# Peptides against a protein of PDB entry 3ZOQ: the designs that were tried, part 134

Target 1, 223 residues: chain A of PDB entry 3ZOQ
Amino acid sequence: QLLQDSWWNQLKEEFEKPYYQELREMLKREYAEQTIYPDSRDIFNALHYTSYDDVKVVILGQDPYHGPGQAQGLSFSVKPGVKQPPSLKNIFLELQQDIGCSIPNHGSLVSWAKQGVLLLNTVLTVRRGQANSHKGKGWERLTDRIIDVLSERERPVIFILWGRHAQMKKERIDTSKHFIIESTHPSPFSARNGFFGSRPFSRANAYLEKMGEAPIDWCIKDL

## One batch from the design tools (peptide; made by RFdiffusion4, then SolubleMPNN)

Design b2_p22_7_s1 (from b2_p22_7, 12 letters changed)
Fold by OpenDDE base, seed 4:
Structure b2_p22_7_s1 (fold): chain B 223 residues (1-223), chain A 22 residues (1-22)
Amino acid sequence: as target 1 above (223 residues)
Amino acid sequence: SEEEERLKKAEKEVKEYEEYYA
């Protein structure tokens, strides 16, 4: 996939490395032999919608939804017309309680991505019905580099880290320049232990305003 | 996701524990 110039300049060296070539060959076989999500053209949607220079906020996910038609190449996001997964429903509940947004009738977070919210999974592909089936195949090294180059950027970034998996990436973030918002995961099994009431959306906007940047319009319109 | 499955497992274990000691 072709990336925007700003991301290409940051990541071009990774694409030439053996690990990425091996990952690419693995993916070619997987897409040919198995049902893989998201669509191959949507793998890098997070980078397509949000340029390196335009990143204001990062929300880290683990890997894509593994059901038919769900994965959109954006963390936590689902294509329009797809039933909202439980974690996403809880994200919208917190959004409503935090800043008063109505719950949308769809689960697409593209409007956030277009405003500078990088919706990045650490693993960018998955086999149908097999969560984390592409773990340890090379994606983590690339996405670690994405975090690294953002951490190295002079202009501050806000990292929203829900749950233990995302929080493990904190060691790669220069907290002298960048802001971290941490809570439990929005999953029904953890949301009541700290995600609800964490107010990540208003807190992110408060940081943006302190930096002299425009806040994110987190409210999502119905389709 | 693995995170959600881990949390699901933990929830199940807690629920089973609570049911055993209820």
Scores: peptide ipSAE 0.023, ipTM 0.651, DockQ to the pose 0.108
Fold by OpenDDE base, seed 1:
Structure b2_p22_7_s1 (fold): chain B 223 residues (1-223), chain A 22 residues (1-22)
Amino acid sequence: as target 1 above (223 residues)
Amino acid sequence: SEEEERLKKAEKEVKEYEEYYA
């Protein structure tokens, strides 16, 4: 079984559609002929770590990091031992200012994923050194469906949408049921224009508490 | 990501512009 039962029940019909079959064939060729990230076994890590029913928060990214050893199938996250990218550094700076967490000595966000933070990219693969190289190949249709089935869920979800690309997905989210936290992107170019001081972590936890759910422990321990 | 790359490029261009005209 490719996915956890909860996600399989929501997405099984997509995997039988022609667009996904074409995507799969494309990916087979890409992984055979080029260096593709993340590792093929890590493509669906976001869904592996966070079941459909366990999703509390969604953080949308665009596509994986395209450098060696960086991507691990989770938006904004990097494998341990990898230098933190600038956007991730700013995420941790905001985390520190928002709720007082120490800046970790690594960039893995797996601890968030395990608590119900779906770290989803809209495109789940990339060629080495070529950002957005797998745009328009079918991933967006699948990830749109992921957003749709979460939007249709009765139990509320918190969507954190950093930057314009993520915010374009707002139209797919039922704002009568779900909460949206928006700001500029954590990139150094845009972070000072609204990301810093946006306090997405405390705000997310405030919503969770209002819903009677356990808050996320956003603080990440050193390795 | 493309968004991050675009933002980085824009930042570089702005910095280069500021350095040129400063």
Scores: peptide ipSAE 0.031, ipTM 0.671, DockQ to the pose 0.147
Fold by OpenDDE base, seed 2:
Structure b2_p22_7_s1 (fold): chain B 223 residues (1-223), chain A 22 residues (1-22)
Amino acid sequence: as target 1 above (223 residues)
Amino acid sequence: SEEEERLKKAEKEVKEYEEYYA
């Protein structure tokens, strides 16, 4: 896949490294032999929708949804017509309580991505029905580099880190330049332990305003 | 996601528990 020039300039060296070549060869076999999500054309959707320079906010996920038609290459997001997963429902509940947005009739977060919200999973592919099946295959090294190049950027970024997995990436973020919003994960198992009431959306916009940037319109219109 | 799997497992465990004690 061809990345936008801004991301290509930041990541071109990674694509030439042996680990990424091995990952690519693995993925070729996986997509040929098994059902892999998202569609191969959608793997880098987070980078396609949000250029390196346009990143305002990063929301880290773990890996794609592993059900049919769900994953669209964006963390927490599902394709239109797909039932909202529990974590996403909780995200929308918090969105409603935080800034008064209506709960959308779909689960696509593309509107956020287009505004500069990088919806990045740490692992970008998954086998059907097998969560974390592509963990430790090389994606984490690439996505760590994505975090690194954003951390190195002079223009500040807001990192929203839900749950322990995302929070493990905090060590890679220069907090002298960038802002971090942390809470428990929106999962039903953890949402009541700190995610609800964390107000990540208003807090993100408050930071953007302090930086002189336009806030994100977090409200999602019905399709 | 791993969290969704944990959720499904927990839901199954709760359901099995309810069925066992119902």
Scores: peptide ipSAE 0.021, ipTM 0.630, DockQ to the pose 0.128
Fold by OpenDDE base, seed 5:
Structure b2_p22_7_s1 (fold): chain B 223 residues (1-223), chain A 22 residues (1-22)
Amino acid sequence: as target 1 above (223 residues)
Amino acid sequence: SEEEERLKKAEKEVKEYEEYYA
């Protein structure tokens, strides 16, 4: 799968490393023998929609949704026509309360990705019905490198870190140069403990404006 | 995600607990 040149320049060394070759061979077997999500063509959608240079905001997820037709290679996002998962519903509720956006009739966050919101999972594939089934297989090393090269970038990035898993990546982020927005996870269990009212969307835009960059249009149009 | 599922499970358990003791 071809990456944009900007990402290729940052990650080409990783793709030559043994761990990634082993990951690739594992994935070939998994896709042949099991139902794996997302579609193999969609694994790197986050990097396809958002170039290295165009990244303004990063939203970290853990791994893809493991249900049929859900995952589209973007963290928290689901394909059109798919019922919005609970966490995504809460994201849209906070979006509405934060900046007044209407709740969309679909769960696709592609419009965010196209504006420079890197919707990155730390693990990029999953077996059907088996959350984190591809944990520890090499994805984390690649996605850690993605975080690292963004942290090393001179142009500032805003990292939105929901929940403990995402927040564990904070140690890799140069906070003297980059901005971090942290809250509890949008899951129904944790959303009332800090996610609701955290206003990550307006805060992200405030940082972008401070940097002299165009804000993100977070409002999602109906399909 | 596993984190989301853990949180959902915990929510269910808390809800069941609250319903039982409420």
Scores: peptide ipSAE 0.026, ipTM 0.669, DockQ to the pose 0.147

Design b2_p22_7_s2 (from b2_p22_7, 13 letters changed)
Fold by OpenDDE base, seed 3:
Structure b2_p22_7_s2 (fold): chain B 223 residues (1-223), chain A 22 residues (1-22)
Amino acid sequence: as target 1 above (223 residues)
Amino acid sequence: AEKEKELEKAKKELEEYEKFYA
């Protein structure tokens, strides 16, 4: 897939490495033989909507939703018309409690992405009905590099790390330059243990304001 | 040992998250 120039300049060396070539060949077979999500054209949507220079906030997910029509190439986001998954519902509940936003009638987070919120999964593809089916196939090495090049950037970034999987990436983030917001995962199994009341949206905006940057409009309008 | 325990916990949290993709 063609990336925008800003990301291409940061990642071009990765695409030439053997691990990524092997990943690409694996994906070609997977998309030919299985139902894979998201659509192959949507795999890099997080990078398409948010350029390297425009990243203000990063929200890390693990892998795409594995149900029909759900995955949009953005972490936690679902296409319009798709029922909001439980974790996303909890994200919107926290959004409402944190800064007073209404719960939208859809689950698309594209408006966040367009404002500089990089909605990055660590694994960018999945087989239908088989969560983590593409774990350990090479995506993690690429997405680690994405985190690394953002960490190396002079302009500060805010990393929102929900749950232990995302928090494992903290070691790759230069905390002398960048800000980290950590809590439990928005999953129904963990949300009540610290995600609710963590106020990640207002905290992120507070950091942006301290840096002299425009805050994110986290409120999502109905479609 | 601590890293392994964290990995096991992360795997369990992930498995729990996977149940709610539907």
Scores: peptide ipSAE 0.063, ipTM 0.650, DockQ to the pose 0.079; fails the geometry check
Fold by OpenDDE base, seed 5:
Structure b2_p22_7_s2 (fold): chain B 223 residues (1-223), chain A 22 residues (1-22)
Amino acid sequence: as target 1 above (223 residues)
Amino acid sequence: AEKEKELEKAKKELEEYEKFYA
């Protein structure tokens, strides 16, 4: 089975659809002929670490990092030993200012994923050195469905939507049940225009507490 | 677009890193 039972029950119909079969065949060719990130076994890491029922927070990204060893199937996250990309550095700067966490010596967000933070990219694969190279190939339809089934869930979810691309998904979210935290993107090009000082981590925990849920321990330990 | 620019920068940083470890 590709996914945990809770996700499989929500997404099994998608995997049988022609668009996904075409995507799968495309990916088979891409992985055979090109260097594709992340590793094929890591594509669904966001869903592997965070079950459908365990999702508390969603952080949307666009597509994986396209450099060697960077992507690990989680939005904004990089494997240990990889230099932190600029947006991730800004995420940790905001984390420090928001709730006082130390900046970790690595960029792995796996500890967030294990606590119920779905670190979802809208596109789950990329060619080496070619940002958005797998845009419009079918991933967006699947990830839209992931957002939809979370929106349909009775148990509330907190969606953190950084930048315009993520915010375009707001129309798919039932704001009568779910909470949205919006700001500019953590990118150096936009972070000073609203991301810094947005305090998404404390705000997310405040919503979780209001719902009677355990807060996220956002602080990441050094490796 | 926001992430594309970041990824381009990250690629350059990684290329510099690769040169250090090559």
Scores: peptide ipSAE 0.019, ipTM 0.610, DockQ to the pose 0.107; fails the geometry check
Fold by OpenDDE base, seed 2:
Order: sequence, then C-alpha cells, then structure tokens
Structure b2_p22_7_s2 (fold): chain B 223 residues (1-223), chain A 22 residues (1-22)
Amino acid sequence: as target 1 above (223 residues)
Amino acid sequence: AEKEKELEKAKKELEEYEKFYA
C-alpha cells in the first residue's frame, strides 16, 4: 500500500526500520492464519483520508473494533450499516449537545477524516474477538512517530485526547505550538465523569478559527 | 482492553443515559 506522498515523506524511514519489517511479517502471518481487522487494504485509511499537510485535528483511539465488518481503519468509526458502538453513540450525543448536530443513522466518520480530522488508533490491527491482541507488536512505535512528526510541524494541530491511554501521548506534543483538548473517554464507563459537557467539537473549531483556519463541519449527514 | 471495558461500561451507562434522557 502506497501512502500519500506527504505521509510517505514523513514516515519512509520508519518503514525501513527492523521493527516495522518485523511487524509486517507478523501481520502477513496473522492475516493468513486468522481473521484480522480491519481489512488489510483499510489499515492506513486514516492516513489515506487525511494527508500530513491537511491534518487539522487528531483524535486518538486505542485499537480497531474487533467485530465483523466494524473497523474501517479510522478511530471510533464504523462502516455504514454497522450498529453504532456505545462510545460512538456517546460521541454523537456530545456532538448533539455541543453544537446541535443530529445523530446520524450510521457510524462512519469519513466525513471528518476528509476535512482534516486524523482518526488515528495507536494500534492499527486486531484479531477478531480479541481486543488489544496486536498491542506491543510495533504499531505503537509507528503511531508515536506519526504524533511526533505532527508535533514537529510548524502549522498547529489540535489533539483531542479522550481517556488515559490517549492522554499518555501528551508528552510527545509540543504544547507551545499545538492545542490539546482532554477529557474522560466517551465510553459509557467514563463519559459521565467528564466527557459529556467537554464540548470538544466547538472547542476544536474555536481553536481553528483563532488560527485562521476553516472550522470542521462535524455534523454527519444520513446515508 | 480499556476500550472494551470502557465499551461495556459505556454500553451500560449509555443505556442508563438513554433511559434518563429519552
């Protein structure tokens, strides 16, 4: 899979490193021997939909959904026709309360990605039915580098960090250049403890406007 | 793991939330 030129220029050195070659060989075996999500063609969808230069906002997830047909290579996003997972439902509830968007009849966040919202998981693959099964296999090193090259970028980025896992990446972000929006995770386990009412969407747009950039149209149309 | 545990708890809390706000 060829990445867009902008990401390739930033990440080409990573793909030549032993850790990534080992990860690639591991993934070849995993995809051959087991059901792995997302589809191998969708692993880098976050980078495909949002170029390095077009990144305005980053939303960090942990790893892909591990159920059939769910994961589409974007954090929190599910393919059309898939029932919205609880965290995603809470994201849409906060979206509605924050900026008045209707709750969409699907769970695809591709419209955000196309506007410059990098929907990045820290781990980009998972075994069917086995959450975090590909944790510690090399993805975190690549995705850390993605965060690093964005942090090094002169043009500011807004990082939305929901929950402790995402917030652990804060140390890699140059807060002199970039903005961070933090809250508890949208998971029903944590959403009432700070995610609801955090208004990440309006806050992100407020930062974009201050930077002289076009805001994100966070409202998702029905399919 | 955090996502799944959070997803299960989130499902319960969402169901509670939906019951509260529905």
Scores: peptide ipSAE 0.020, ipTM 0.611, DockQ to the pose 0.158; fails the geometry check
Fold by OpenDDE base, seed 4:
Structure b2_p22_7_s2 (fold): chain B 223 residues (1-223), chain A 22 residues (1-22)
Amino acid sequence: as target 1 above (223 residues)
Amino acid sequence: AEKEKELEKAKKELEEYEKFYA
């Protein structure tokens, strides 16, 4: 399926650039020769579920989960039936403590995406079992452009930046228009150093309410 | 055999991707 018209209008120039053509050719080889995640149809799921105009919140991830059946084309999200990764478990723990949501029996964040939460990784593909294997191959240039066009948007966006990697993108965000929620990463290695108790969900909704927008229903129903 | 089927699936999915993002 083609990108939604709103994203196409923002990104069409990028797809014509040499770096993206090189990335595309690289991906052709990678998908042909190796197991790459997510499925090629799911690469742009973040943009498919959340149009440019509908973005209310952005949650930045690094790259997709590199295990079988995990990656869903959405940052931190896993397909139903997949065991929740440690970082995602911690996200749900914070969600429970922040706003009282029950921990869901699955790890799909599609319900957030459908409400305007852009679940964007900075790198959109990965080789099986090889974290960051597609780092520096061109995705970062495209995803930087995604951040840029959102930063340029008149309607405010809330950026949730967990950990140093995501926080490095803060320099691309016009903080005079947009809101930033920063904490340590939800990873077990960092969550106790500031992620827990950061209350990103209630804070995001507080900003949305201040802007006169409907809050996100962060609570995820069981399947 | 499973890896080959996964590769064939990935190739078809990539061909479909090319139709949408070419």
Scores: peptide ipSAE 0.007, ipTM 0.381, DockQ to the pose 0.019

Design b2_p22_7_s3 (from b2_p22_7, 11 letters changed)
Fold by OpenDDE base, seed 1:
Structure b2_p22_7_s3 (fold): chain B 223 residues (1-223), chain A 22 residues (1-22)
Amino acid sequence: as target 1 above (223 residues)
Amino acid sequence: EEEEKRLAEAEKILKEYEAYYA
């Protein structure tokens, strides 16, 4: 896929590396032989919606939803018309309690992405019905590089790290420059152990305000 | 121990998804 110039300049060397070439060949076979999500045109939507320079906040996910019509290339986000997954519902509950937003009637987080919230999964594809089926195939190396180049950026970034998987990336983030908001995962199995009440949205906006940047409008309008 | 915690979380998340998609 074609990336906008800002990301291309940061990542172009990765695409020529053997691991990525092997990943692309694997994906070519996977998309031809099986049902893979998201649509191949949507794999890099997080980078399409949020340029390298426009990133204000990063929210890390694991891998895409593996059901029909769900994944849209953005972590935790589902296409309009798709029933909200449990973790996403809890995200909206925390959003409501944190800053008073109403629960939207859809699960699309595109409005966040357009404002500079990079909704990045560490693995960017999945086989239908097989969670994490593309783990360890090369995506993690690319997405680690995405985190690295953001960490190297002089303009600060806010990283929201929900759960242990995301928090493992903390070692790649220069905490002298960048802000990290950590809590348990929004999953029903962990949300009550720290996610609820963590107020990541107001905290992120507080950092942005302190930096002299416009806050994120986290509230999502109904469609 | 940390590895066990990561594994436990992953299993819980998977369980959530499996329940959702069932």
Scores: peptide ipSAE 0.165, ipTM 0.803, DockQ to the pose 0.115
Fold by OpenDDE base, seed 5:
Structure b2_p22_7_s3 (fold): chain B 223 residues (1-223), chain A 22 residues (1-22)
Amino acid sequence: as target 1 above (223 residues)
Amino acid sequence: EEEEKRLAEAEKILKEYEAYYA
């Protein structure tokens, strides 16, 4: 899958490494022999919608949704017409309480991605019905590199790290240049322990404005 | 302790997804 120049320049060396070639061969078998999500053409949608230079905010997820027609290559996001997963519903509840946005009638976060919100999962593929089935197959090394090259970038980035899985990546982020927003995960099992009331959206925009950058329009229009 | 908390959170997230896809 072709990446735009800004990401290609940052990641081209990774694609030539044995681990990625092995990952690629694994994925070829997986996609041929069983149902894998997202569609192979959507695997790198996060990088397609948000160039390396245009990244303003990063939101880390674990791996794609594993049900039919759900995953669209963006963390936490689901295609229009798909029932909103519990974590996403809580994200929208916090969005409403934080900055007053209405709850959208769909779960697509593409509008965020187009504004510079990199919606990155640490693992970019999954088998149907088998959460985290592609963990430890090579994606984590690539996505770690994505975090690294963003951390090395001079222009500041805001990293939103919900839950411990995402927060484990904090050690890779240069906090002298970049801003981190941490809270518990939006999952119903953890949201009441810190995610609700964390106001990540207004805090992100406040920091963007401080840097002289345009804020994100977090409100999502109905389709 | 941190590893235990990490694993517990991962299990909770998994249960959420299992319930969603059931």
Scores: peptide ipSAE 0.188, ipTM 0.813, DockQ to the pose 0.117
Fold by OpenDDE base, seed 4:
Structure b2_p22_7_s3 (fold): chain B 223 residues (1-223), chain A 22 residues (1-22)
Amino acid sequence: as target 1 above (223 residues)
Amino acid sequence: EEEEKRLAEAEKILKEYEAYYA
């Protein structure tokens, strides 16, 4: 899959490593023999929508949604027409309470991605109906490298880390240059323990403005 | 303890998704 030059320059060495070649061979078999999400052309959508140089904010997820027509290669995001998952609903509730955005009639976060919000899962593929089925197959090594090269970037990045799975990546982030917004996960099982009221959207924009960058328009228009 | 907390969170998220896809 072709990447923008800015990401290719940062990641080209990874694609030549044995672990990634093994991952690619595994994926070829998986896509041929089983139903895998997202579509193979959408695996790197997070990198397609948001170039290395254009990243302003990173939001980490675990792995893609595993139902038909849902995953679009962006963490937490679902294609238009797809019922919003509970965590995404809570994200929109916090968005509404934080900065007054209306709840959109769809779950696509593409508008965020186009503005520099890297919606990155740590694992980029999944078997239908089998959450985390591609865990430990090589994606984590690549996505760790993505975090590393962003951490090494001189221009600051804001990392939004919801829940412990995302927060475990904090050790890879140079906090002398980059800013971290942490809270509990937006899941209904954890949102009331810190996610609600964390105001990650206004906080992110406050930091962007402090850095002299344009804020993110977090409000999502209806389709 | 930290690993236990990560596992517990992962299990909760899994249950959420199981309910979502049910």
Scores: peptide ipSAE 0.219, ipTM 0.834, DockQ to the pose 0.114
Fold by OpenDDE base, seed 2:
Structure b2_p22_7_s3 (fold): chain B 223 residues (1-223), chain A 22 residues (1-22)
Amino acid sequence: as target 1 above (223 residues)
Amino acid sequence: EEEEKRLAEAEKILKEYEAYYA
């Protein structure tokens, strides 16, 4: 797929590397032989909606939802009309408690992406009904590079790292320039152990304001 | 020990999805 110039300039060297070519060939076979999510045109939606230069906040996820019509290439986000997954429900509950936003009648986080929130999964594809089926196939190397080039950027970024897997990426982030907001994962199995009450949205906006940048409008309008 | 904690969390997250898609 064609990326925006800002991302292409940062990632073009990765796309030429053998690991990515192997990943690409694997994906061609997977999409031909299996039902893969998201739609191939949506794989890089996080990069499409949020240019390299426009990134203000990064929210890391693991891999896409694996049910029909759910994944839209953005971490934690589901297409309109799709039942909100439990973790997303908890994200909206924390959003409501943190800054008073109403719970939206859909689960699309596109409005965040358009404001500079990079909703990045570490793995960008999945087989239908098979969570983590594309783990260890090459995506992690590319998405690590995405984190790296953001870390190397002079203009600061806020990284929201929910759960231990996301927090493993801290070693790649230059904390002399960038800010990290950490808590337990929004999953029902972990949310009460630190995610609820962590107030990541107001904290992110506080950092943005400190940096002289416009805050994110985290509230999502009904469709 | 840290690795065990990471694995345990990952398993919990997967259980959430399993329940959601059941």
Scores: peptide ipSAE 0.180, ipTM 0.807, DockQ to the pose 0.114

